Peptides against a protein of PDB entry 1IK9. Designs and how they scored, part 226

Target 1, 211 residues: chain A of PDB entry 1IK9
Amino acid sequence: MERKISRIHLVSEPSITHFLQVSWEKTLESGFVITLTDGHSAWTGTVSESEISQEADDMAMEKGKYVGELRKALLSGAGPADVYTFNFSKESCYFFFEKNLKDVSFRLGSFNLEKVENPAEVIRELICYCLDTIAENQAKNEHLQKENERLLRDWNDVQGRFEKCVSAKEALETDLYKRFILVLNEKKTKIRSLHNKLLNAAQEREKDIKQ
Target 2, 207 residues: chain A of PDB entry 1IK9 as posed
Amino acid sequence: MERKISRIHLVSEPSITHFLQVSWEKTLESGFVITLTDGHSAWTGTVSESEISQEADDMAMEKGKYVGELRKALLSADVYTFNFSKESAYFFFEKNLKDVSFRLGSFNLEKVENPAEVIRELIAYALDTIAENQAKNEHLQKENERLLRDWNDVQGRFEKAVSAKEALETDLYKRFILVLNEKKTKIRSLHNKLLNAAQEREKDIKQ
Target 3, 195 residues: chain B of PDB entry 1IK9 as posed
Amino acid sequence: MERKISRIHLVSEPSITHFLQVSWEKTLESGFVITLTDGHSAWTGTVSESEISQEADDMAMEKGKYVGELRKALLSVYTFNFSKESAYFFFEKNLKDVSFRLGSFNLEKVENPAEVIRELIAYALDTIAENQAKNEHLQKENERLLRDWNDVQGRFEKAVSAKEALETDLYKRFILVLNEKKTKIRSLHNKLLNA

## One batch from the design tools (peptide; made by RFdiffusion4, then SolubleMPNN)

Design b2_p26_4_s3 (from b2_p26_4, 19 letters changed)
Fold by OpenDDE base, seed 2:
Structure b2_p26_4_s3 (fold): chain B 211 residues (1-211), chain C 211 residues (1-211), chain A 26 residues (1-26)
Amino acid sequence: as target 1 above (211 residues)
Amino acid sequence: as target 1 above (211 residues)
Amino acid sequence: DELKKELEEAIKERRELLEEEEEALE
């Protein structure tokens, strides 16, 4: 089961932070359980897949788009833009929320909630879930931090080896060329010496023919 | 201000998860505020640095060691080992906790708490803090994940460049040697040819002298 | 590490070959 808890402000009680818990299986489209609390009282309702489909049809909205709007409204909380307005009557237990656009506000959804007899149990479970989520996220963060430190070390090691390889390649190339030039110059000198000996021998022979 | 919320079980109410909030400035040694809640009622007390020092002295424990034990008891919650036992009387508002060792249990600390008049406000603020902590940890997690993915890409890129550098070094060395050998062999052949010409010229001269 | 070692061995072998060719030229 997936769960999201968000903070909301009710139009009727703007000074009191409320908490909206939504719980679902795999997709919000398959239905969900909604729980509202003010830290003293709690209210719960179940919304079925059929009710979601009916509300989408009543709005003349494509179901996937409607579920997308539901997800933004119910799972994001009151984002900074007051795009969603939440209303709840403790008397009727009727919860409804509106999407506020620049020029148009429209009701996005409405649910009948039931007052929970033992709100303390719901609140304790909600706090437990928050603490579990904190612990899980902390463990994941510690793991990711250790992995990042490992990857950084490994990167530095390979980078250092790469730089050494580049330098070694350049040094090798330079050394090989220097040695090659030395040996070539020796051979060129020997060739020149042999040519001079041949020229001298030819000149001596030409002198010997002229006697 | 630093804060830690933990789950505890009270000896008097083992079926009801309680939440222990501890808030402090920089170090637990400088004093702290303790808040206990069951999701319906809340109790709060303030412990001063002088009270912590007095309790350490009364226990004949070195203050740093005592604060270390306080930190384990009050910030870790009931770890799986039941090393710490928590007691609270709603009647007297007296909170005390014990450390349980194999052969010895001893009182580690005790506090007088006051019942909060509006527990819902304390509970709402506690839930808000949990949700803020979740959001912060999620943002950190997403950042660390992105950094991890970046570091992994960077590592793969450098590793691939390193391997290419190694291969290029070997190829360069092989190519340079092949070219060098070819040129040297040409020079050796030319030297041999010149030596043969010198030998022939000397033999011809010796024939001409015998003529 | 293996690639670095192979590289060092290849360099060594090539240096030895160059020295042998230098001696054969002397």
Scores: peptide ipSAE 0.012, ipTM 0.804, DockQ to the pose 0.005
Fold by OpenDDE base, seed 3:
Structure b2_p26_4_s3 (fold): chain B 211 residues (1-211), chain C 211 residues (1-211), chain A 26 residues (1-26)
Amino acid sequence: as target 1 above (211 residues)
Amino acid sequence: as target 1 above (211 residues)
Amino acid sequence: DELKKELEEAIKERRELLEEEEEALE
């Protein structure tokens, strides 16, 4: 079961923040339970999948689009653009909400709610849910923070190993070149020495032929 | 201003979850505001730094230890060990709490609360604070998640560069050794050839002398 | 990227020096 609590303002009581709780199974399309409270009284209604379908049909709106509007209205509260207006009569227990566009306002939905006999129980359960959600989110934050610290350590370790590898590559290349130059120079000196001995031997032979 | 809301059970009403809100400036030692609610009624009291000091003195407890116990009792609720018991009389508005140890229970503190005239306003504000805290914690979670994804990408990039550096080092060493072996072998062949020419020249000269 | 480029340039210069030494030995 999923649940969302939002703040709303009623047109009839704009100075008093109301709380709108919506509870549903998997998707809002399958129906939901709506609970309204002002912190003293509470009202609850159940909206079925068939009622949602009927309201979409009555509005001549595609069901997926209609459910998308319900989700924005009921789960976000009045978004920062005041796109949705909420109305409730405590006398009739009739709740309805409108979508306000620049040039057109229209009723999006309406529900008959029932006054809860024990509003304190509903309010306590709502506060319990908020406190549980805070605790869950805190535990998730602590986990993500620890994971972040782990990833940062792992990054620093690999970065340090990479820098050492770069330095070791340069040092290896330098050492190998120095060693090979020394060996090559020794071989060059030996070749030059042997060539000079051959030239001297040839000159001595040319002298021996001239007597 | 800091605030903490916790669930508590009153000895007089153990079946009904109560909520304890504590609000303070910087440290609990400097005093706090305590609010108790059952979701219908609310009671508030202010506890000064002087009252906290007096209660610590009356208990013959060191102030830092006493404030540490207040913090555990009032901010955690009854921890999982039921170490703290809460009592409240709705008639007298007298709130007191006890620390329960294996062999000793003692009163930790007591406060006179005042019944709030408009409990719905206090409850609405409390729910608003919970919803704001949920939103803040969600934003923090989203930020930490994005940071984790960034750190993971950065780690993968450095790891891939490190592996390429290791492979490039091994390839360089192998290539250098192969090249130098070829050059050294050519020089050894040239030295051998020159040595053979010297030996032949010496043998020809020895023949010319015998001739 | 800069360290990789510097390393590639240093390897290139040393390869060129080795080739010049090979030619001077021939």
Scores: peptide ipSAE 0.005, ipTM 0.800, DockQ to the pose 0.004
Fold by OpenDDE base, seed 4:
Structure b2_p26_4_s3 (fold): chain B 211 residues (1-211), chain C 211 residues (1-211), chain A 26 residues (1-26)
Amino acid sequence: as target 1 above (211 residues)
Amino acid sequence: as target 1 above (211 residues)
Amino acid sequence: DELKKELEEAIKERRELLEEEEEALE
């Protein structure tokens, strides 16, 4: 089961932060349990897959698009854009929400909620869920931080090896060229010496023929 | 201001999860505000630095050690080891907690709490803090995840450059040696040719002298 | 021939050093 808790402001009580809890299995389309609380009272309702389909049909909206709008309204929290307006009557236990567009506001959904007999239990469970979520996220943060530190060490090690490889390549090239030039110069000197010996031998033979 | 919320079990109500909120500035030693709630009622007390010092003195404990024990009791939550036992009287509003060691249990601290007139406000604020903490930790998780992905890419890029550098070093060495051997062999062939010409010239001269 | 041998030995030593650096990098 998945759960999301969001802060909402009710049109009827704009000064009192309310909390909207939605619980569902895998997808919101399969139905969900909605819980509203003001920190003293709680109201809960179950919305079935058939009710979601009926609301989509009544709106003449494709079900996937409608569920997408429900997800934005009920799970994203009241984003800073006041795109969704929430209404609740404590007298009738009727909850409804509207999508506010530039030129049109329309009802996106409505639910009959029931007042919870023991709101303290719902509130305690909600706080427990928040604390569990905090602990899970903290453990994940600590793990990711340790992994970042590992990856940074591994990067530094490879970078250091790469720099050594570059330097070693340049040093190798320079050394090989220096040695090559030395050996070539020695061979050139031997060739010159042998040419001079050949010239001298030819000159001596020309002298011997001239007697 | 720092805050920690923990689940605790009261000896008087072991079946009902209570929440212990502690709020402090920089260090717990400077004093703190303690709030207890069962999700319906709330009780709050302020503990001063002087009261903490007095409790440490009454226990004949060094203040830093005592504050260390307070931190473990009040901020760590009830760890799985039931090392700390919490007691609260709703009648007297007297809160006290004990440290349970193998052979000795002793009172670690005691506070007079006051019943909050509007517990719903305290509970709403507590839930708001939990939701804010969840959002902050989620944003940190997303940041760390993106940084991990960046570091992994950067590592792969350097590793690929390193492998190319190694291969290029080997290729350079092999090419330089091949070229060097070719040029040396050419020079050796010239030296051999010149030596043969010198030998032939010497043999012809020896024939001319015998003639 | 001696200079060729010295160069071949110096080449071999550098190759061995390179191979040792590569093996130390694995």
Scores: peptide ipSAE 0.014, ipTM 0.805, DockQ to the pose 0.004
Fold by OpenDDE base, seed 5:
Structure b2_p26_4_s3 (fold): chain B 211 residues (1-211), chain C 211 residues (1-211), chain A 26 residues (1-26)
Amino acid sequence: as target 1 above (211 residues)
Amino acid sequence: as target 1 above (211 residues)
Amino acid sequence: DELKKELEEAIKERRELLEEEEEALE
């Protein structure tokens, strides 16, 4: 079961923060349970998949788009854009919400809720869920932090090996060149010496021919 | 201001989860506000630094150790070890808690609470704090996840560069040796050729002298 | 990328120097 709790403001009670809990199985499209509370009273209603389909049809909206709007309205909380307005009558237990656009506001959905007999139990369960969610998110944060620290160490280790590899390559190249130049210069000196001996032998032979 | 909300079980009402909110400035040692709620009623008390010091003295406990025990009892929630037992009388508004050790249980602290006139406001504020904490922790999780993904990319990039550096080093060494061997062999061939020319010139001169 | 490029440029310069020394030996 998936659950989302959001804070909302009711047009009838703008000074009193209300909490909207939505609970569903797999997808919001399959239906959901809606619970409204002011921290003293609670009201709950069940919305079926058939009711969602009927509301989409009555609005002449494609079902997937309608469910997408329900998700934005009911699960996002009152975002700063006040795009959704919530209304509730404690007398009639009628809950409805509107989407406010620039030039047009329209009713997005409406639900009949029932007043909960034991609101304290609903409120306690809601607080328990919040505390469990905090603990789960904290455990995820601690895990991600430890992984970040591991990845930083692993990165530093590879970076250090890379820098050593670069330096070792440059050192190897320099050493090989120095050794090669030494051997090459020895061979060049030997070639020059042999050429001079050949020139001297030729000059001596030319002297022996000239008696 | 720092705050912690925990769930506790009262000995008097073991079937009803209660919530213990503790609020303090900088350190728990400087005093705190304690709020207890069952989701219908709320009770609040203020504990001063002087009361904490007096309780530590009355218990013959070092103040830092006592504050350490308060932190474990009041901020950890009911951990699975049931090391702390909470008691509250709704009639007297007297709250006390005990630390349970193997052979000894002792009262760790006691507070007189006052019943809150508007418990719904306290409950709403508590839920708001939980929702804000969830949102903050979720934002931290998203940030840490993005950093993890960045670090993984950076690690893969350095690893790929390192592997290319190793391969380039081995290729360079092999190429340099091949080139050096070729040049050395040419110079060795030239030296051998010059030696043969010198030997031939000496043999021709020996023929001219015998002539 | 810079360090890889510097390494590739250094290899290239050293190859060019080897070729120049080979030509000067001919």
Scores: peptide ipSAE 0.012, ipTM 0.802, DockQ to the pose 0.005

Design b2_p26_4_s4 (from b2_p26_4, 20 letters changed)
Fold by OpenDDE base, seed 1:
Structure b2_p26_4_s4 (fold): chain B 211 residues (1-211), chain C 211 residues (1-211), chain A 26 residues (1-26)
Amino acid sequence: as target 1 above (211 residues)
Amino acid sequence: as target 1 above (211 residues)
Amino acid sequence: SSMEKELKEAIEKRRELLKEEEEKKK
């Protein structure tokens, strides 16, 4: 079961924040339970998949689009843009909401709610759910923070190894080249020395031929 | 202002979850506001720094230790270990709590609460605070998740560069050594050739002298 | 030459050090 609690403002009671709890199984389109409370009274209704389908058909809206609008209206909370207007009559227990577009407002849905006999239980359960959600989110935050710190350490370790590898590569190139030059210079000196000895031997032989 | 809401069980009403809200400025020892609710009624009291100090003195407990126990009792929620027992009289509005140790239970503190005239406002504000906390925690979770994913990518990138650097170092060493051997062998061949020419010249000269 | 031997030994030592760093990663 999934649940979302949001704050809404009722047109009839704009000064009193109401809370809209929606509970559903897997998908909102398969039906949901809606609970409205003002912190003193509570009202609950069950909306079936058939009712959702009928509302979509009555609106001539594709079901997936309609469910998408329901999700925005009922699960997002009243965003700052007042795109969704909520109405509730405590007398009739009739809840309806409208989508406000620039030039057109239309009823998005309507539900009959029933007054809860023991609103305190519903309110307590709602607060419990909020506290449980806070605790779960805190535990997740702590886990993500620890993992973030681990990943940062691991990154620093690999970065340090990478920098050492780069430096070691450059040092290797330099050392190998220096050693190579030394060996080559030794061989070049030996070649020059041998060449000079050959030239001297040839000059001595030419002197010996000239008596 | 800091705030914590926790679930507690009252000894007088063990079947009804109560909510304990504690609000304070910077440190709990400087005083706090305590609010108790059952989702229908609410009770509030203000506890001053002087009262906290007096309670610590009456207990013959060091203030920092006492504040530490208050923090555990009032801010942790009733942990599963029932180490803290909460009592409230609706008639006297007297709230007190005990610490249960293995062989000793003692009163940790007591507060006079006042019944709130409009409990619905307090309950609505409490729910609003819970919803705000959920939203803030969700935003933090999303941020930490994105940062975690970034750090993982950055780690993979550096790891891949490091592995390429290692491979490039080995390839370079191998290439430099092969090239070095080729040049060195050329020089060794030249030295051998020159040495043979010198030996031949010396043998010819020795023949010319014997001749 | 002594220098060719030293160069070979220096290369071998670096290869061993690289292997030890790779083994510490497994």
Scores: peptide ipSAE 0.012, ipTM 0.796, DockQ to the pose 0.005
Fold by OpenDDE base, seed 4:
Structure b2_p26_4_s4 (fold): chain B 211 residues (1-211), chain C 211 residues (1-211), chain A 26 residues (1-26)
Amino acid sequence: as target 1 above (211 residues)
Amino acid sequence: as target 1 above (211 residues)
Amino acid sequence: SSMEKELKEAIEKRRELLKEEEEKKK
C-alpha cells in the first residue's frame, strides 16, 4: 500500500491547515482511501475503482487523464499555484475539489466522508507514518552520502593515475627519441670513418699506379 | 531552533503511542521545550538551563554527561533496547523518565508539564513540521542521487581516457621502436657494405703487389 | 654496440614497469 499526506486549505476554514491522506494500492485508479484531519477530528472515505470510472465518465474525460488529474490534486499537495480548491462540509461530510483554470473552474471530484469515532488513533498513526518516512529518508540520505564519498575517492584515484600516465607517455617519448638519436649518431660516425678509409685506400692505389 | 519528535511509550498507557517533541537552541544544555501528545491532548513544559544544571547536581553527575544522557533519552527516541522508561501523570501533569541499567534503574529527569488549551494547533504544527522535514529530506535525496550519477559519469569518462592513454603509450613505444630498428638496420647495412668495399680494395692492392 | 644493448634493456625495463602498472589495476 502506498500513502501520501499533504497539507490542504479548505475554502470553509482557510486559516486552519488540514491534512489530506490518500492511501492506495499500486495505482490510484484501483481506488483509494481518503482521510481528512484538522488535528482534532478526522473524516475518512473509500473511493472504489468503479466510482473513479463513473466520475471520469460523468466528466466526459478519458479515465487515464482523469486519474492523472486526481493524482495531481490529491497526491502532489496544494502546489503554490492554487490550481486545486478543496471544499469540505463538516455537517454533510461532503468533500469536493475543483480545478481552477484561467477561464473556467470545474469540479474534479467529490466524496462522501465519514467522521472517525477515534480521531486520535488516526492522528497517531499519521504521525507514526511521518516519523517512519523521515527515518527511511534519513537512512537513504546517509547511504547516498557515503556512496558520494566513495565515488569521489574512486574518481580522485583514477584521475591521479591518468595524470601519471600522461606524464609517463611524454617522458617515454622524449627519452626514446634522445636514446635513438645517440645510437644513430654513433652509426653515422662509423659510416663517416669507413668512407674516409675508402677514400684513403683509393688515393694510395692511385699513387701506386703512378712509378 | 532545532526540534526532534520521537515516539515513546508511557508506563501508564503502554498501548497508546505518544509523541515526544523536544525543541532547543543549538544545544540541549541551554534549555528546551518539551511537548507530549497522544494525538488528542497535548502537554508542554519549558526546561531552563538552570533546571538542567540543578538536575545534574542533584544526581551528582557532570553536566556534560547529564546533558549527554538527556540527549539520548529525549532525542534518540526509545531505541529498541528500552533503556529509557517514560512516565506521565495526566492528573498531576508530572513527566519523569528513568534510565534502566542491568542492576539499577534511576530517575534521569522530571518535568512539570502544562495541558495545552488548543491541542489541535500543536498537533497540526507537529504534522506540518514532519511534512516539511520529509520534503527537505526528499530534496536532499534527489540532490545526492543526481550528484552520484554525475560522479559516476565523471569516473567513467576519466577511466575511459586513462585506458586510451595506456593504450596510446604502448602503441607509441612499439611504433618508435619499430621505426628505430628500421633506420638502425639501414645504417648497419651501409656499414657492412663499406666494410666489404674496404676488404675488396685491400685484396686488389695485394694482387697488384704480387703482380 | 654497448649502447644498443643499453637501449634494449631500457625498453624492456619500461615494458615490465607498464605490465606491473596493468597488474596493479586488476
Scores: peptide ipSAE 0.012, ipTM 0.795, DockQ to the pose 0.005
Fold by OpenDDE base, seed 3:
Structure b2_p26_4_s4 (fold): chain B 211 residues (1-211), chain C 211 residues (1-211), chain A 26 residues (1-26)
Amino acid sequence: as target 1 above (211 residues)
Amino acid sequence: as target 1 above (211 residues)
Amino acid sequence: SSMEKELKEAIEKRRELLKEEEEKKK
């Protein structure tokens, strides 16, 4: 079961924040339970999948689009653009909400709610859910923080090893090249020495032929 | 201003979850505001730094230790060990709590609360605080998640560069050594060839002298 | 030559150091 609590303002009581709880199974399309409270009284209604389908049909709106609008209205509260207006009559227990566009406002949905006999129990359960959600989110935050600290340590370790590897590569290349030059120069000197000995031997032979 | 809401059970009403809100400035030692609610009624009291000091003195407890116990009792609720018991009389508005140890229970503190005239406002504000805390914690979770994904990418990039550096170092050493051996062998062959030419020249000169 | 021997010994010592670093990774 999924649940979302949002703040809303009623057109009839704009100075008093109301809380809208929506509870559903897997998808909002399959139906939901709506609970309204002002912190003193509470009202609850159940909306079935068939009622959602009927409201979509009555509006001549595609069901997926309609459910998308329900999700925005009921789960986000009045978004920062005041796109949704909520109305409730405490006398009739009739709840309805409108979508406000620049040039057009239209009723998006309406529900008959029932006044809860024990609103304190509903309010306590709602606060319990909020506190549990805070605790779960805190535990997740602590876990993510520890994981972040681990990843940062692991990154620093690999970075330090990488820098050492780069330096070791450059040092190796330089050292090997210097040593190779020394050995090659020794061999070049030996070759030059042997060539000079050959030239001297040839000159001595040419002298011996001339007597 | 800091705030903590916890669930508590009253000895007089153990079947009904109560909520204890504590609000303070910087440290609990400097005083706090305590609010108790059952989701229908609310009671509030202010506890000054002087009252906290007086209660610590009356208990013959060191103030820092006493404040440490207050913090555990009032901010954690009854911890998992039921170490703290809460009592409240709705008639007298007298709130007190006890620390339960294996062989000893003692009163830790007591407060006179006042019944709130408009409990719905206090409850609405409390729910608003819970919803704001949820939103803040969600935003922090999303930030930490994105940071973890960044750190993981950065780690993979450095790890891949490190592995390439290791492989490149080994390949470089092997290539340089192979090239050196080829050049060295060429020079050794030239030295051997020149030595043989010297030996032949010496043998020819020895023949010319015998001739 | 003495220098060829020193070069071989230096290359061998570098290979040993690399092996020790690889064994520390296992």
Scores: peptide ipSAE 0.011, ipTM 0.793, DockQ to the pose 0.005
Fold by OpenDDE base, seed 2:
Structure b2_p26_4_s4 (fold): chain B 211 residues (1-211), chain C 211 residues (1-211), chain A 26 residues (1-26)
Amino acid sequence: as target 1 above (211 residues)
Amino acid sequence: as target 1 above (211 residues)
Amino acid sequence: SSMEKELKEAIEKRRELLKEEEEKKK
């Protein structure tokens, strides 16, 4: 089961932060349980897939788009101020919410909630879920931090090796060329010496022919 | 101000999860505020640095060690089962906790708490703090995940460049050596040819002298 | 011939040193 808890402000009680819990299986479209609390009282309702479909049809909205709007309204928490307005009557237990656009506001959804007899249990469970989520996120953050530190060390090690490899390649190339030039120059000198010996021998032969 | 919320079980109410909030400035040693709630009622007390010092002295424990034990008891949450036992009387508002060792249990600390008149406000603020902590940890988690993915890409890129550099170095050395051998062999052939020409010229000269 | 031999030996020694550096780093 997936769960999201959000802070909301009710139009009727703007000074009191309320908490809106939504619980669902896999997708919000398959239905959800909504729980509202002010830290003293709690109210719960169940919304079925059929009710979601009916509300989408009543709005003449494509179901996927409607579910997308529901998700923004009910799961966003403190979204951009004033985009969604929440209303709840404790007398009728009727919860409804509106989407406020620049020039038009429209009702996005409405639910009948039931007052919970033991709100303390609901509140304790909600706090437990928050504390569990904190612990899980902390453990994940510690793991990711350690992995990042590992990856950074590994990157520095490979980077240092790469720089050494580049430098070693350039040094090797330079050294090989220098050594090759020395050997080639030795051979060139020997060729020049042999040519001079041939020229001298030819000149001596030409002198011997002239006697 | 630093804050930690933990789940505890009271000996008097083992079926009801209680929440223990501790709030302090920089160090627990400088004093703290303790808040206990069951999701319906709340109790709060303030413990001063002088009271902490007095309790350490009464226990004949070094203050730093005592504060270390306080931190484990009050901030650990669901630590190892049964290491710390929590007791609270709603009638006297007396809170005390014990450390249980294998062969000995001893009182670690005790506090007088006052019943909060509006527990809903305390509970709402506690839930708000939990939700804020979740949001902060989620944002940190997303950042660390993105950094992890970045570092992994960067590592793979440098590793691939390093491997290419190693291979390119070996290939360069091999290619340079092959090219050098070709040039040297040409020079050796030219030297041999020149030596043969010198030998032939010497033989011809020796024939001319015998003629 | 001596310099060609020295060059070959120097190349081989550098190859060995590189291999040793690669192996020490595995």
Scores: peptide ipSAE 0.012, ipTM 0.795, DockQ to the pose 0.005

